# Peptides against a protein of PDB entry 5JXT: the designs that were tried, part 3

Target 1, 319 residues: chain A of PDB entry 5JXT
Amino acid sequence: SLLPKKEINVYIGMSEMQVKWYQKILEKDIDAVNGAGGKRESKTRLLNIVMQLRKCCNHPYLFEGAEPGPPYTTDEHLIYNAGKMVVLDKLLKRIQKQGSRVLIFSQMSRLLDILEDYCVFRGYKYCRIDGSTAHEDRIAAIDEYNKPGSDKFIFLLTTRAGGLGINLTTADIVILYDSDWNPQADLQAMDRAHRIGQTKQVVVYRFVTDNAIEEKVLERAAQKLRLDQLVIQQGRAQVAAKAAANKDELLSMIQHGAEKVFQTKGAFGTMAEKGSQLDDDDIDAILQAGETRTKELNARYEKLGIDDLQKFTSESAYE

## One batch from the design tools (peptide; made by RFdiffusion4, then SolubleMPNN)

Design b1_p11_8_s3
Fold by OpenDDE base, seed 2:
Structure b1_p11_8_s3 (fold): chain B 319 residues (1-319), chain A 11 residues (1-11)
Amino acid sequence: as target 1 above (319 residues)
Amino acid sequence: VKVPRYLLRRR
């Protein structure tokens, strides 16, 4: 029988460079961030801010003028300038040592370009699929990854391209490098490894930038998932979960952690204490804290009814 | 890499 998947949110502090770029994104649109635009503020402007903040949480080199150089190199700076890369780099060493194989999903094909450079730099053999990958090349990449005795350790996928019914049960670890606004897209990604034909315990690591926009993306996704489950269970098909965030929801998401980001000089959390010098004990502590916070997050939404789950609870960004 | 990754378009 297929074992239940283990899902762990991995809460990761921003690097110093991410904090600097996150501040710069907020400052550029500070009037919109403060809600000064009122009803006249465009939803498009708020959506753009959210997208820039999510890029920052993934990697600062997604921005013009962020990457150090000239010369532009592939080196340790690719890792230490992004908190998620620091944790990924340590976690992949552990995963490889365990004889596991890993799917890495992202919403951003441009982040997969960074992850390809990282794989080459670390000597990790990989496959890649995104939305631009031709059908034949997709089949070839899947077959190369799934072949008996495949030397491919990593499969890099965009979440949406990986959701297309493919079987990747030859991997037992799933890393969601970022989250979709639609929790069903992430579930569909997990189901590439967690499917009939899997022989191992599937473990899913969901990377979440701590004290940033991504916590609110995750909360909204968890709320939506619970609402979708309750609507199905109660037969209330007419409760169209408003798929799109309203302006007030987007504003609250942008404001989350913004004050702490403005007050911070340097990196966040374990990234401030140890930077790129995380050891195995630091990774265990991050995973344990993540498992606790994952249980707390799930427990928060499990107790709510449909009417409560339809309300955006702005936890005050000012506490 | 001769240019910033930001400028690297997938060929």
Scores: peptide ipSAE 0.431, ipTM 0.900, DockQ to the pose 0.225
Fold by OpenDDE base, seed 5:
Structure b1_p11_8_s3 (fold): chain B 319 residues (1-319), chain A 11 residues (1-11)
Amino acid sequence: as target 1 above (319 residues)
Amino acid sequence: VKVPRYLLRRR
C-alpha cells in the first residue's frame, strides 16, 4: 500500500542580503505599502510588489545589481546570500546520505537557473524541466532520471511543467522551493512522487520564508485547499475556486512582517545566529519547529466552516 | 568574464 505523504513546512529566515533587498522593494513603493494610494492604487501595482517580494524570498540574485562582482563567479556566496539555499544545501547533504532522491519544484524558471549552477558547484547530477522544455527533451529527461541505476540525484522542475501527468516515483523527497497560488498545483507536483509505484515514504518539504509575504501565501493556499475540500465534499464545487485576492488582501500580505523587516539590520532568526554555519542539530530544530507550526496551521483551518474560509482575514481563525 | 545571473537569459 502507498504510505501517506508527510508534509512539513520549513520556515526559513532571510539572509542579510535578502533583508536589504526586501527593504528596497518595500521602500520603492512605500506609499502603496502604507495604503496611501487608497482607491487609486491599482491591483496590478500590488501584484507586482507581491511578485518582487516572492522573488526576494527565493533568491536576491533575481534582481539587477544583487550578485557580487565582477568577476561574477559560482561560489559559496550563491548559498549564503539566500536563506532557502542555506537550508537546501544542508538538507540535500542529509537526503543524499540517506540514499534518497529529490524533486525540487519552483514557480520561477530563473530560480531553476540558479539551482543548476548550484548543482554544478556542489557536483550534484541533475535533470531539468520547465515550461520552455521541448516535449522530446522532457521525455528524455524523465527517462534519464527514472532509469534503473540513474546517477541523477536531483530533478529541477517548474511546478506547472512538472505537474503535467509525469511519473517520478523514483524520487521519495519533494522540495517545494516556493508555493503556487493554487494549492492544487503543489498537490499535483507532490503526486509526481506520491503515486502508484512509489515504494518509500514520500516526504514533502515546503520552504516558507519566515516573517515575510510567503507566510501569507501559504496561509491563503491552505485556506483555499480546505475550502476546495469542503466544497467538493458538499457537491458545490463551482463557486469557491475563482476568488482571486482583492486589493486589501494583497496589501495585508505585503504589510505582513514589513515593520520587523525595516527594523532588522542583519539576517532573521537562525540565519542571524549561525548563517551558513548551520549544523545537523540546527536543521533538526528547524524541521521540528516546522512540523509543529504545520500541525498548528492545519488545526486552525480544520475547525473552520465554509463561511469562515471565505473570509481571508486571519482574525476569524483566532476566534 | 561571466555576466551576472540576472542577465543570463536561457535561450
Scores: peptide ipSAE 0.445, ipTM 0.897, DockQ to the pose 0.230; fails the geometry check
Fold by OpenDDE base, seed 3:
Structure b1_p11_8_s3 (fold): chain B 319 residues (1-319), chain A 11 residues (1-11)
Amino acid sequence: as target 1 above (319 residues)
Amino acid sequence: VKVPRYLLRRR
């Protein structure tokens, strides 16, 4: 019998560089961030801010002038300048030691390019698929990863390209490096490992930048997933249609944690305390805290009816 | 590398 997948949100503080770039993104469009544009502020402008903030949460080297150099090197700075990379680096070492194999999903092909450089730097053998990968090369990569005795530890995938019906049951760990706005895309990604033919407990780690826009992306995805479930259960198919965030929702998402980001000197949370020097106990603490917050998040939405789930519940945007 | 990764990814 296929074991139920274990899903854990991994809440990760920003690095000092991420905080600086997050501040810079907010400052550049401060009038839009403060809602000063009123009814005249375009949804497109807010969507652009959201996309920049999500890039920052993934890696600061997605921006011009963030990478240190010249000379531009592949070195430890690739890791310590992004909180998600610090946690990923420690987690992958543990996963490898356990004899597990891992799928890493992202929305951003440009992040996969950073992850390729990281894999080479750490000596991790990998496969890659994104939206530009030819069909033949995609088959070859899947077959190379799935072959008996494959030396490929990591599979790097864009969530949408990796979601397309492939079997990757030779992996038992899934890392969602970021989240899709559509929770079904992430589920489809997880179902590449969590499928008939899997012999291990599938564990899904969802990376979430703490005190940032990604918490609100996650909450919105959880809300939508619960709404979709209730709509199916109640036969109310017409309710599913609010796919796109409204302007006020986007503004609330941008504002979330912004005040604390502006007040912060240095890094956030465990990244401020330990930086790149996370040990196994620090990882266990992060995973345990994440498991607790994941249960709390799920329990929050399980109590809500369809009418409540249709309302974007912005709690305080500044906590 | 002589250029930042940001520029190399303009394939």
Scores: peptide ipSAE 0.434, ipTM 0.895, DockQ to the pose 0.244
Fold by OpenDDE base, seed 1:
Structure b1_p11_8_s3 (fold): chain B 319 residues (1-319), chain A 11 residues (1-11)
Amino acid sequence: as target 1 above (319 residues)
Amino acid sequence: VKVPRYLLRRR
């Protein structure tokens, strides 16, 4: 029988460089961040801020003038300048030592470009698929990854490209490097490894930048997933989950953790203490804390009814 | 890398 998947949110502090860029993004649009535009603020402006903050949570080199150089090199700076890369680098060493194989999903093809450079730098053999990959190249990459005795350790995928019904049961680890606004897209990505033909327990690591916009993206996705489940259970097909956040929701999401980010000099959490010097015990502590916070997050939404889940107020998740 | 990754287009 297929074993249940284990899903763990991995809460990761920003690097010093990420904090600096996160501050810069907020400062550039400070009037919008402070709600000074009120009802007149453009929803498009707020969506752009959210998109830039999500890029920052993924990697600062997604911005112009962020990457150090000239000369431009592929070196340790690619890892230590992003909290998610520091955790990924340690986690992949452990996964490889265990004889596991890993799918890495992102919403951002430009992040997959950074992850390719990282794979080359670490000597990891990989496959890649995104939304621009030709159909023939997609088949070839899947077949190369799935072949018996494949030396391909990592499969890099965009979440949407990975969602297209492919079988990747030759991997037992799934890393969601970032989250979709639609939790069903992430579930469809996990189901590439968690399917008939899997012989191992699938473990899903969902990376979440702590004290940042990504916590609110995760909360919104969890609310939506619970709402979708309750609508199916109650037969209330008319409760279209409002797919798009309103202006006030977007503003609340942008403001989440912003004050602490402005007060912070250097990195956050374990990234401030250890940075690239994370050991196996530090990773175990991060995973254990993540497992606890994941259970707490799920328990909050399990108690909520349809009417409460339709109110995207940060306050209603704590009552 | 000859240029910053921000400028790299996937060929």
Scores: peptide ipSAE 0.407, ipTM 0.895, DockQ to the pose 0.224

## One batch from the design tools (peptide; made by RFdiffusion4, then SolubleMPNN)

Design b1_p12_3_s3
Fold by OpenDDE base, seed 1:
Structure b1_p12_3_s3 (fold): chain B 319 residues (1-319), chain A 12 residues (1-12)
Amino acid sequence: as target 1 above (319 residues)
Amino acid sequence: APRVPAYLLRRK
């Protein structure tokens, strides 16, 4: 029988460079961030801020002029300048030593470009699929990854390209490098490894930047997932319509952790203490803390009714 | 020579 998948949110501090770029994004639009535009603020402007903050949480080199150079090099700076890369680099070494194989999903094809350079730098053999990959090349990449005795350790996928019904049961680890606003897209990605033909325990690691916009993206996705479950159970088809965040919700998400980010000099959390020098014990501590916070997050939404889940107020999750 | 990141080459 297929074992239930384990899902663990991995909460990761920003690097010093990420903190600096996160501050710079907020400062550029400080009037919008402070709500000075009020009801007149463009929803499109707030959505753009959210997208820039999510890019920062993924990797600062997603911004023009962020990468050190000339000369431009593929080196350790690709790793230590992003908290998620520092954790990924240690976690992949452990996964490889365990004889596991890994799917890495992102919403951002430009992040997969950074991950390709990282794979080459570390000597990891990989496959890649995104939304621009031709159908024939997609089949070839899947077959190359799934073949008996494949030397491909990593499969890099965009979440949407991975969602298209493919079988990747030759992997037992799934890393969601970032989250979709729609929790069903991430579930569809996990179900590429968690399907008939899987012989191992599937473990899903969901990377979440701590004290940042990504915590609110995660909370919103968890809320939506619970709402979708209750709507199915209660037969209330009409409730699904409020999928898009309003302006006040977007503003609250942008403001989350902003004050602490402005007060911070250097990196956050374990990234400030250890940076790229994370050891196996530091990774175990991050995973254990993540498992605890994941259980707490799920427990908050399990007790809520449909009417509470329709209110995207940060307060309603704590009452 | 240090490898130029492929993502920098794809942005040109």
Scores: peptide ipSAE 0.034, ipTM 0.727, DockQ to the pose 0.656
Fold by OpenDDE base, seed 5:
Structure b1_p12_3_s3 (fold): chain B 319 residues (1-319), chain A 12 residues (1-12)
Amino acid sequence: as target 1 above (319 residues)
Amino acid sequence: APRVPAYLLRRK
């Protein structure tokens, strides 16, 4: 029998550069962020702000003119300028030392491009699949990763491309570098490693930028997943709330942590204290705190009935 | 080392 997968949310502070870019994104649309746009504020504008904030949480170099250069360099700045990269860099060293192999999922192909440069810089052998990868190249990448004695440590995947029924049971670690709005897409990604033929305990690390929009993306995804589970269990498949965020919910998500971001002169949390100097004890503390907060998050939604979960997710994402 | 990042090459 497969061991149950262990899922841990890893809450990560922003780097100083991420805080500066997060502030700049909020300031550019400050009237919309403050709710001053009223009836004239489009859902599209709020969705655009959400997408820029999510890019910032992933890596500041996703913005034009953010990367230092020319000349551009592949060096330590690629890591220390993003909190998720600092934690990823330490975690991958631990994973490799344990003799594990890892799938890294993102929503953003442009983040995978940064992760390729990172893999080259660290000397990590990798495979890549995204939405643009040809069918033959996908097969070749999967076969190269899964072959007996494969020297490929990392598989870089977009969540949607990785969801396409492929088997990656030769990996035992899954990193969700970011979350899908549809929690089922993340589950489908995890199930590439957590499937028949897996011989190890699958561990899933979900990276979440602390005190930022990604906490609210995670909360919504957890709520939707619980609702979907209850609807399936009750045989009420029609009530599967295709839950798009409304304007007020998007605004609330954008505002989450914004005041603290504006007050912050530097990095957040452990990133302010240690930055790139995180040691193994700091990683253990982050993972333990993440495991606790994951249990608390799950316990919050396990107590809610369908009616309570629906009150928070009233709009349909599939209209 | 100085290089053109792969993500800048893919934008062309």
Scores: peptide ipSAE 0.094, ipTM 0.762, DockQ to the pose 0.530; fails the geometry check
Fold by OpenDDE base, seed 3:
Structure b1_p12_3_s3 (fold): chain B 319 residues (1-319), chain A 12 residues (1-12)
Amino acid sequence: as target 1 above (319 residues)
Amino acid sequence: APRVPAYLLRRK
């Protein structure tokens, strides 16, 4: 029988470099961030800020001029300059030692490019699929990954390209390096490993940059997922899926944690304390804290009705 | 020469 998947949000502090770039993004558009634009502020401008902040949460090298060089090198700086990479690097070592195989999903093909360089640097054998991958190459990559005795440890996928009906039940670990605005896209990604033919407990690690916009992306996705479930259960199929975030929602998301980011000197949380020197106990603590916060997040939305779930709850914007 | 990151090469 297929075991239920275990889903854990992994809350990760920004590196010092991420904090600096996050500050720079906010400062560049400070009037928009402070809501000073009022009715004149364009939704497009706010969406652009959101996208830059999400890039920062993924990796600072997604920005031009962020990477140290020339000369450009593939070295430890690729890891320690992004909190998610630090956690990923430790987690992958554990996953490999356990004899597991892993799917890594991202919204950003350019992040997969960084992850390819990382895989080469660590000597991890991998496959890749994104939205530009030809159909034949996609089949070949899937077959190479799924073959008996495959030496491919990692599959790198964009969430949308990986969601398209493929079977990857030869992996038992799923890492969502970032989240889709549509929770169904992430579910479809998980269902590549969590499907008929899976013989192991599927574990899903969802990386979330702590004290940043990604917490609000996650909350909005969780809210939408619960709403979709209640609509199905109540037969109210006409409840329009919550439209794209309004200006006030986007502004609230941008403002979340911004004050603390401006006050922060150096890195956040475990990244400030340990940086790249996380041990197995630090990872266990991060995973345990993440499991607790995941339960709390789910329990918050399970108590809400359809009418409450249609409203954007801004209450947690300043905590 | 140091390897140029593949993601920098793909941007050109």
Scores: peptide ipSAE 0.034, ipTM 0.727, DockQ to the pose 0.581
Fold by OpenDDE base, seed 2:
Structure b1_p12_3_s3 (fold): chain B 319 residues (1-319), chain A 12 residues (1-12)
Amino acid sequence: as target 1 above (319 residues)
Amino acid sequence: APRVPAYLLRRK
């Protein structure tokens, strides 16, 4: 029988460079961030801020002029300038040593471009599929990855491109480098490895930038997933989970952790203490803390009814 | 020589 997947949220501090860019994004639109734009401020402006903050949480080099150079190099700076890359780099070494194979999903094809450069830099053999990959090239990449004795360690996928019913049961580790607004897209990504034909325990690591917009993206996704489950269970198909965040929800998400980001000089959390010098014990501590916070997050939403799950709980609006 | 990041080349 297929073993149940283990899902762990991995909460990761921003690098110093991410903090500086996160501050700069908020400062550029500070009136919008403070809600001063009133009823006239477009939902589109807030969505744009959210997208820039999510880009920052993934990698600062997603912005023009962020990468150090000239000369432009593929080097350790690609790793230490993004908290997620520091954790990924250590985690992939462990995964490889265990004889596991890994799917890495992102919402951002431009992040996969950075991950390709990282794979080349570390000497990791990989396959790639995104939304621009031709159908024939997709089949070839899947077959190359799934072949018996494949030397491909990593499969890089956009979450949506990976959702298309493909079988990747030759991988046992899934890394969600970022989260979709729709939790079903992430589940569909996990189900590429967690399917009939899997022989190993599937482990899913969901990377979440701590004290940032991504925590609220995750919370909203968890809330929506629980609501969708309860609606199905109660036969109340008419409770359309509001698919799109409203203006106030987006504002609350943007404001989450913003004050702490403005007050921070340098990096966050373990990234401030250890930077790129994370050891195996630091990774174990991050994974253990992540497992605890994952259980707490799930337990929070499991107790809520449909009516509670339809309310946006801004805990942060009362401080 | 250090490789020029391919993601910088794809933005052109």
Scores: peptide ipSAE 0.163, ipTM 0.788, DockQ to the pose 0.661; fails the geometry check

Design b1_p12_3_s4
Fold by OpenDDE base, seed 4:
Structure b1_p12_3_s4 (fold): chain B 319 residues (1-319), chain A 12 residues (1-12)
Amino acid sequence: as target 1 above (319 residues)
Amino acid sequence: APRVPRYLLRRA
């Protein structure tokens, strides 16, 4: 029988470089961040800020002029300058040692480019699929990954491209490097490994930058998922979850953790304490804390009715 | 020569 997925949110502090770039993004549009634009603030401007903040949470080298150089090198700086890369680097070593194989999903093909460089740097054999991958190349990559005795450890996928009906049951670990605004896209990605033909316990690690916009992206995704479930269960098809965040929701998401980010000199959390020198105990602590916070997050939304889940309230996280 | 990161090459 297929075992239930184990899903763990992995809460990751920003590196010093991420904090600096996160500050810079907020400062550039400080009036919008402070809500000073009022009714005149464009939803497009707020969406652009959200997109830049999400890029920062993924990797600072997604910005022009962020990477140190010339000369530009693929080296340890690719890892330590992004909290998610530090955790990924340690987690992949553990996963490989366990004889597992891993799917890594992102919304950002440009992040997959960084992950390809990382894979080459670490000597990880990989496959890649994104939205630009030709159909034939996509089939070839899937077949190369799934073949008996495949030496491909990692599959790099964009969430939406990887979510399209493929079987990747030869992997048992799924890393969501970032989250889709639509929780169904992430579920569809997980279901590439978690389906008929899987023989192992599928474990899903969802990376979430702590004290940043990604916590609110996660909360919104969890809220939407629960709402969708309740609507299906109650037959209330008319309760269309508001498909798009309003301006106030976007502003609230942008403001989340912003003050603390502005006050911070250096990195956040475990990244401040250990930087790139995370050991196995630090990873276990991060995973355990993540498992606890995941249960708490789920428990918050399980208690809410349809009417509560329709309101994106920052306050529903404090009751 | 230092390997040019692919993500730099794809932005050029």
Scores: peptide ipSAE 0.185, ipTM 0.793, DockQ to the pose 0.588
Fold by OpenDDE base, seed 5:
Structure b1_p12_3_s4 (fold): chain B 319 residues (1-319), chain A 12 residues (1-12)
Amino acid sequence: as target 1 above (319 residues)
Amino acid sequence: APRVPRYLLRRA
């Protein structure tokens, strides 16, 4: 029988470089961030801010002029300048020692480009699929990954390209490096490993930048997933889950943690204390804290009815 | 070693 997948949100502090770039993104549009734009503020402007903040949470080198150089180097700076890369680098060493194989999903093909340079730097053999990958090359990459005795440790996928019905049951670990706005896209990504033919316990690590916009992206995705489940269970197909965030929801997401980010002169949390010097005990502590916060998040949304889940109020999840 | 990152090469 297929074992239930274990899902753990991994809450990760920003690096010092991420904090500096996160501040710059907020400062560039400070009037919009403070809500001073009022009725004149476009939803498109807020969506652009959200997308820049999500890029920052993934890796600061997604911005022009962020990477040190020329000359550019593939070195430790690729890791220590992004909190998610620091945790990923330690976690992949553990996963490899356990004899596991890993799928890494992102919304951003440009992040996969950074992850390719990282894989080369660490000597990790990998496959890649994104939205631009030709059908034949996609089949070849899947077959190369799934073949008996494959030396490919990592599969790099965009969530949407990886969601397209492929079987990757030769992996038992799934890393969601970022989250889709549609929780069903992330579920479809997990189901590439968590499917008939899987012989191991599938573990899903969802990376979430702590005290940043990604917490609100996660909360919204969890709320939507619970709503979708309740609608299916109650046969109420007419509850059009409001697919798109409104302006006030987007503004609330942008403002989440912004004050603490402006007050911060260095890295956040464990990134400030340990930085790239995270050991196995620090990773265990991060995973345990993540497991606790994941249970708390799930328990919060399990108590909510359909009417509460239709109200995007962070407050209704604390009552 | 000095190199051009892959993500910069893919923008060109």
Scores: peptide ipSAE 0.193, ipTM 0.820, DockQ to the pose 0.507
Fold by OpenDDE base, seed 1:
Structure b1_p12_3_s4 (fold): chain B 319 residues (1-319), chain A 12 residues (1-12)
Amino acid sequence: as target 1 above (319 residues)
Amino acid sequence: APRVPRYLLRRA
């Protein structure tokens, strides 16, 4: 029988460089961030801010002129300038020592480009698929990863390209480096490893930047998933869960943690204390805290009815 | 040796 998958949200502080870039993104559009535009503010402008903040949470080198150079180097700065990379680097060493194999999913093909350079720098053998990968090259990459005795440790995938019904049961660890707005896309990604033919316990690590917009992306995805489940269970016609956030929802998401980000000099949380010097105990503490917060998050949404889940108000999730 | 990261080369 297939064992149930274990899913853990891994809450990660921003690096000093991420805090500086997050501040810069908010400052550039400060009138929109403060709600000074009111009803006149463009939904497109708010969506653009959301997308820049999500890029910052993934890696600051997704911005032009962010990478140090010339000369440009592939070195430790690729890791310590992004909180998710610091945690990933330690977690991958542990996963490899355990004799596990790992799928890494992202929404951003440009992040996979950074992860390729990271894999080369650390000497990790990998496969890659994204939305631009030819069908033949996709088959070849899957077969190379799945072959008996494959020396490929990591598979790098965009969430959408990974969602296309492929079998990757030769991996037992899934890392969601970022989250989709649609929780079904992430479930489809997990189900590449969590399928018939899996012999190990599948563990899913969902990376979430703490005190940032990604917490609100996660909350919205969890609300949508619970609403979809309740609609199916109650046989109610598709309450069209408003697939697109309204302006007020987007503004609330942008404002989440913004004040603390502006007040912060340096990095956040464990990134401020340890930076790239995280040890095995620091990783265990992050995973344990993440498991607790994951249970708390799930317990909040399990108690909510359909009418409460339709109201994306920041207040209704805390009552 | 200094190398141009692949993610920079793919932007060109």
Scores: peptide ipSAE 0.102, ipTM 0.760, DockQ to the pose 0.608
Fold by OpenDDE base, seed 2:
Structure b1_p12_3_s4 (fold): chain B 319 residues (1-319), chain A 12 residues (1-12)
Amino acid sequence: as target 1 above (319 residues)
Amino acid sequence: APRVPRYLLRRA
């Protein structure tokens, strides 16, 4: 029988470089961030801010002129300048030692480019699929990864490309490097490893930048998932969960953690204390804290009815 | 090693 998947949110502090770029993104559009545009503020402007903040949470090198150089180098700076890369680097070492194989999903093909550079730098053998990958090349990459005795450790996928019904049950670890706005896209990604033919315990690590917009992306996705489940269970299929965030929701998401980001000089959390020098105990502490917060997040939404889940709870960004 | 990052090559 297929074992239930274990899903853990991994809450990760921003690096100093991420904090600096996050501040710069907020400052550039400070009037929109402060809600000064009111009803006249463009939803498109807010969506753009959200997309820049999500890029920052993934890696600062997603911005032009962010990477140190010329000359550009493949070196440790690729890792220590992004909190998610620091945690990923430690987790992948552990995963490899355990004899596991890993799927890494992202919404951003450009982040997969950074992850390819990282894989080359660490000597990790990998496959890649994104939305631009030709059908034949996709089949070849899947077959190369799934073949008996495959030396491919990592599969890099965009979440949407990985959602296309493919079987990757030869991996037992799933890393969601970022989250989709649609929780079903992430579930479909997990189901590439967690399906018939899996022989191991599937573990899913969902990376979440702590004290940033990604917490609110995750909360919204969890709320939507619970609402979708209740709507199906109650046969109320007509309660179309409002698929798109409204302006007030987007503004609240942008404001979340913004004050603390502006007040911060340097990195956040364990990234401030240890930088890139996280040890195995630091990783265990992050995973344990993440498991606790994951249970708390799930428990928050499990108690809510349809009417409550349709309300955007703006926890005030100012408490 | 000195290189052009792949994420930069895909912008060109």
Scores: peptide ipSAE 0.051, ipTM 0.734, DockQ to the pose 0.501; fails the geometry check

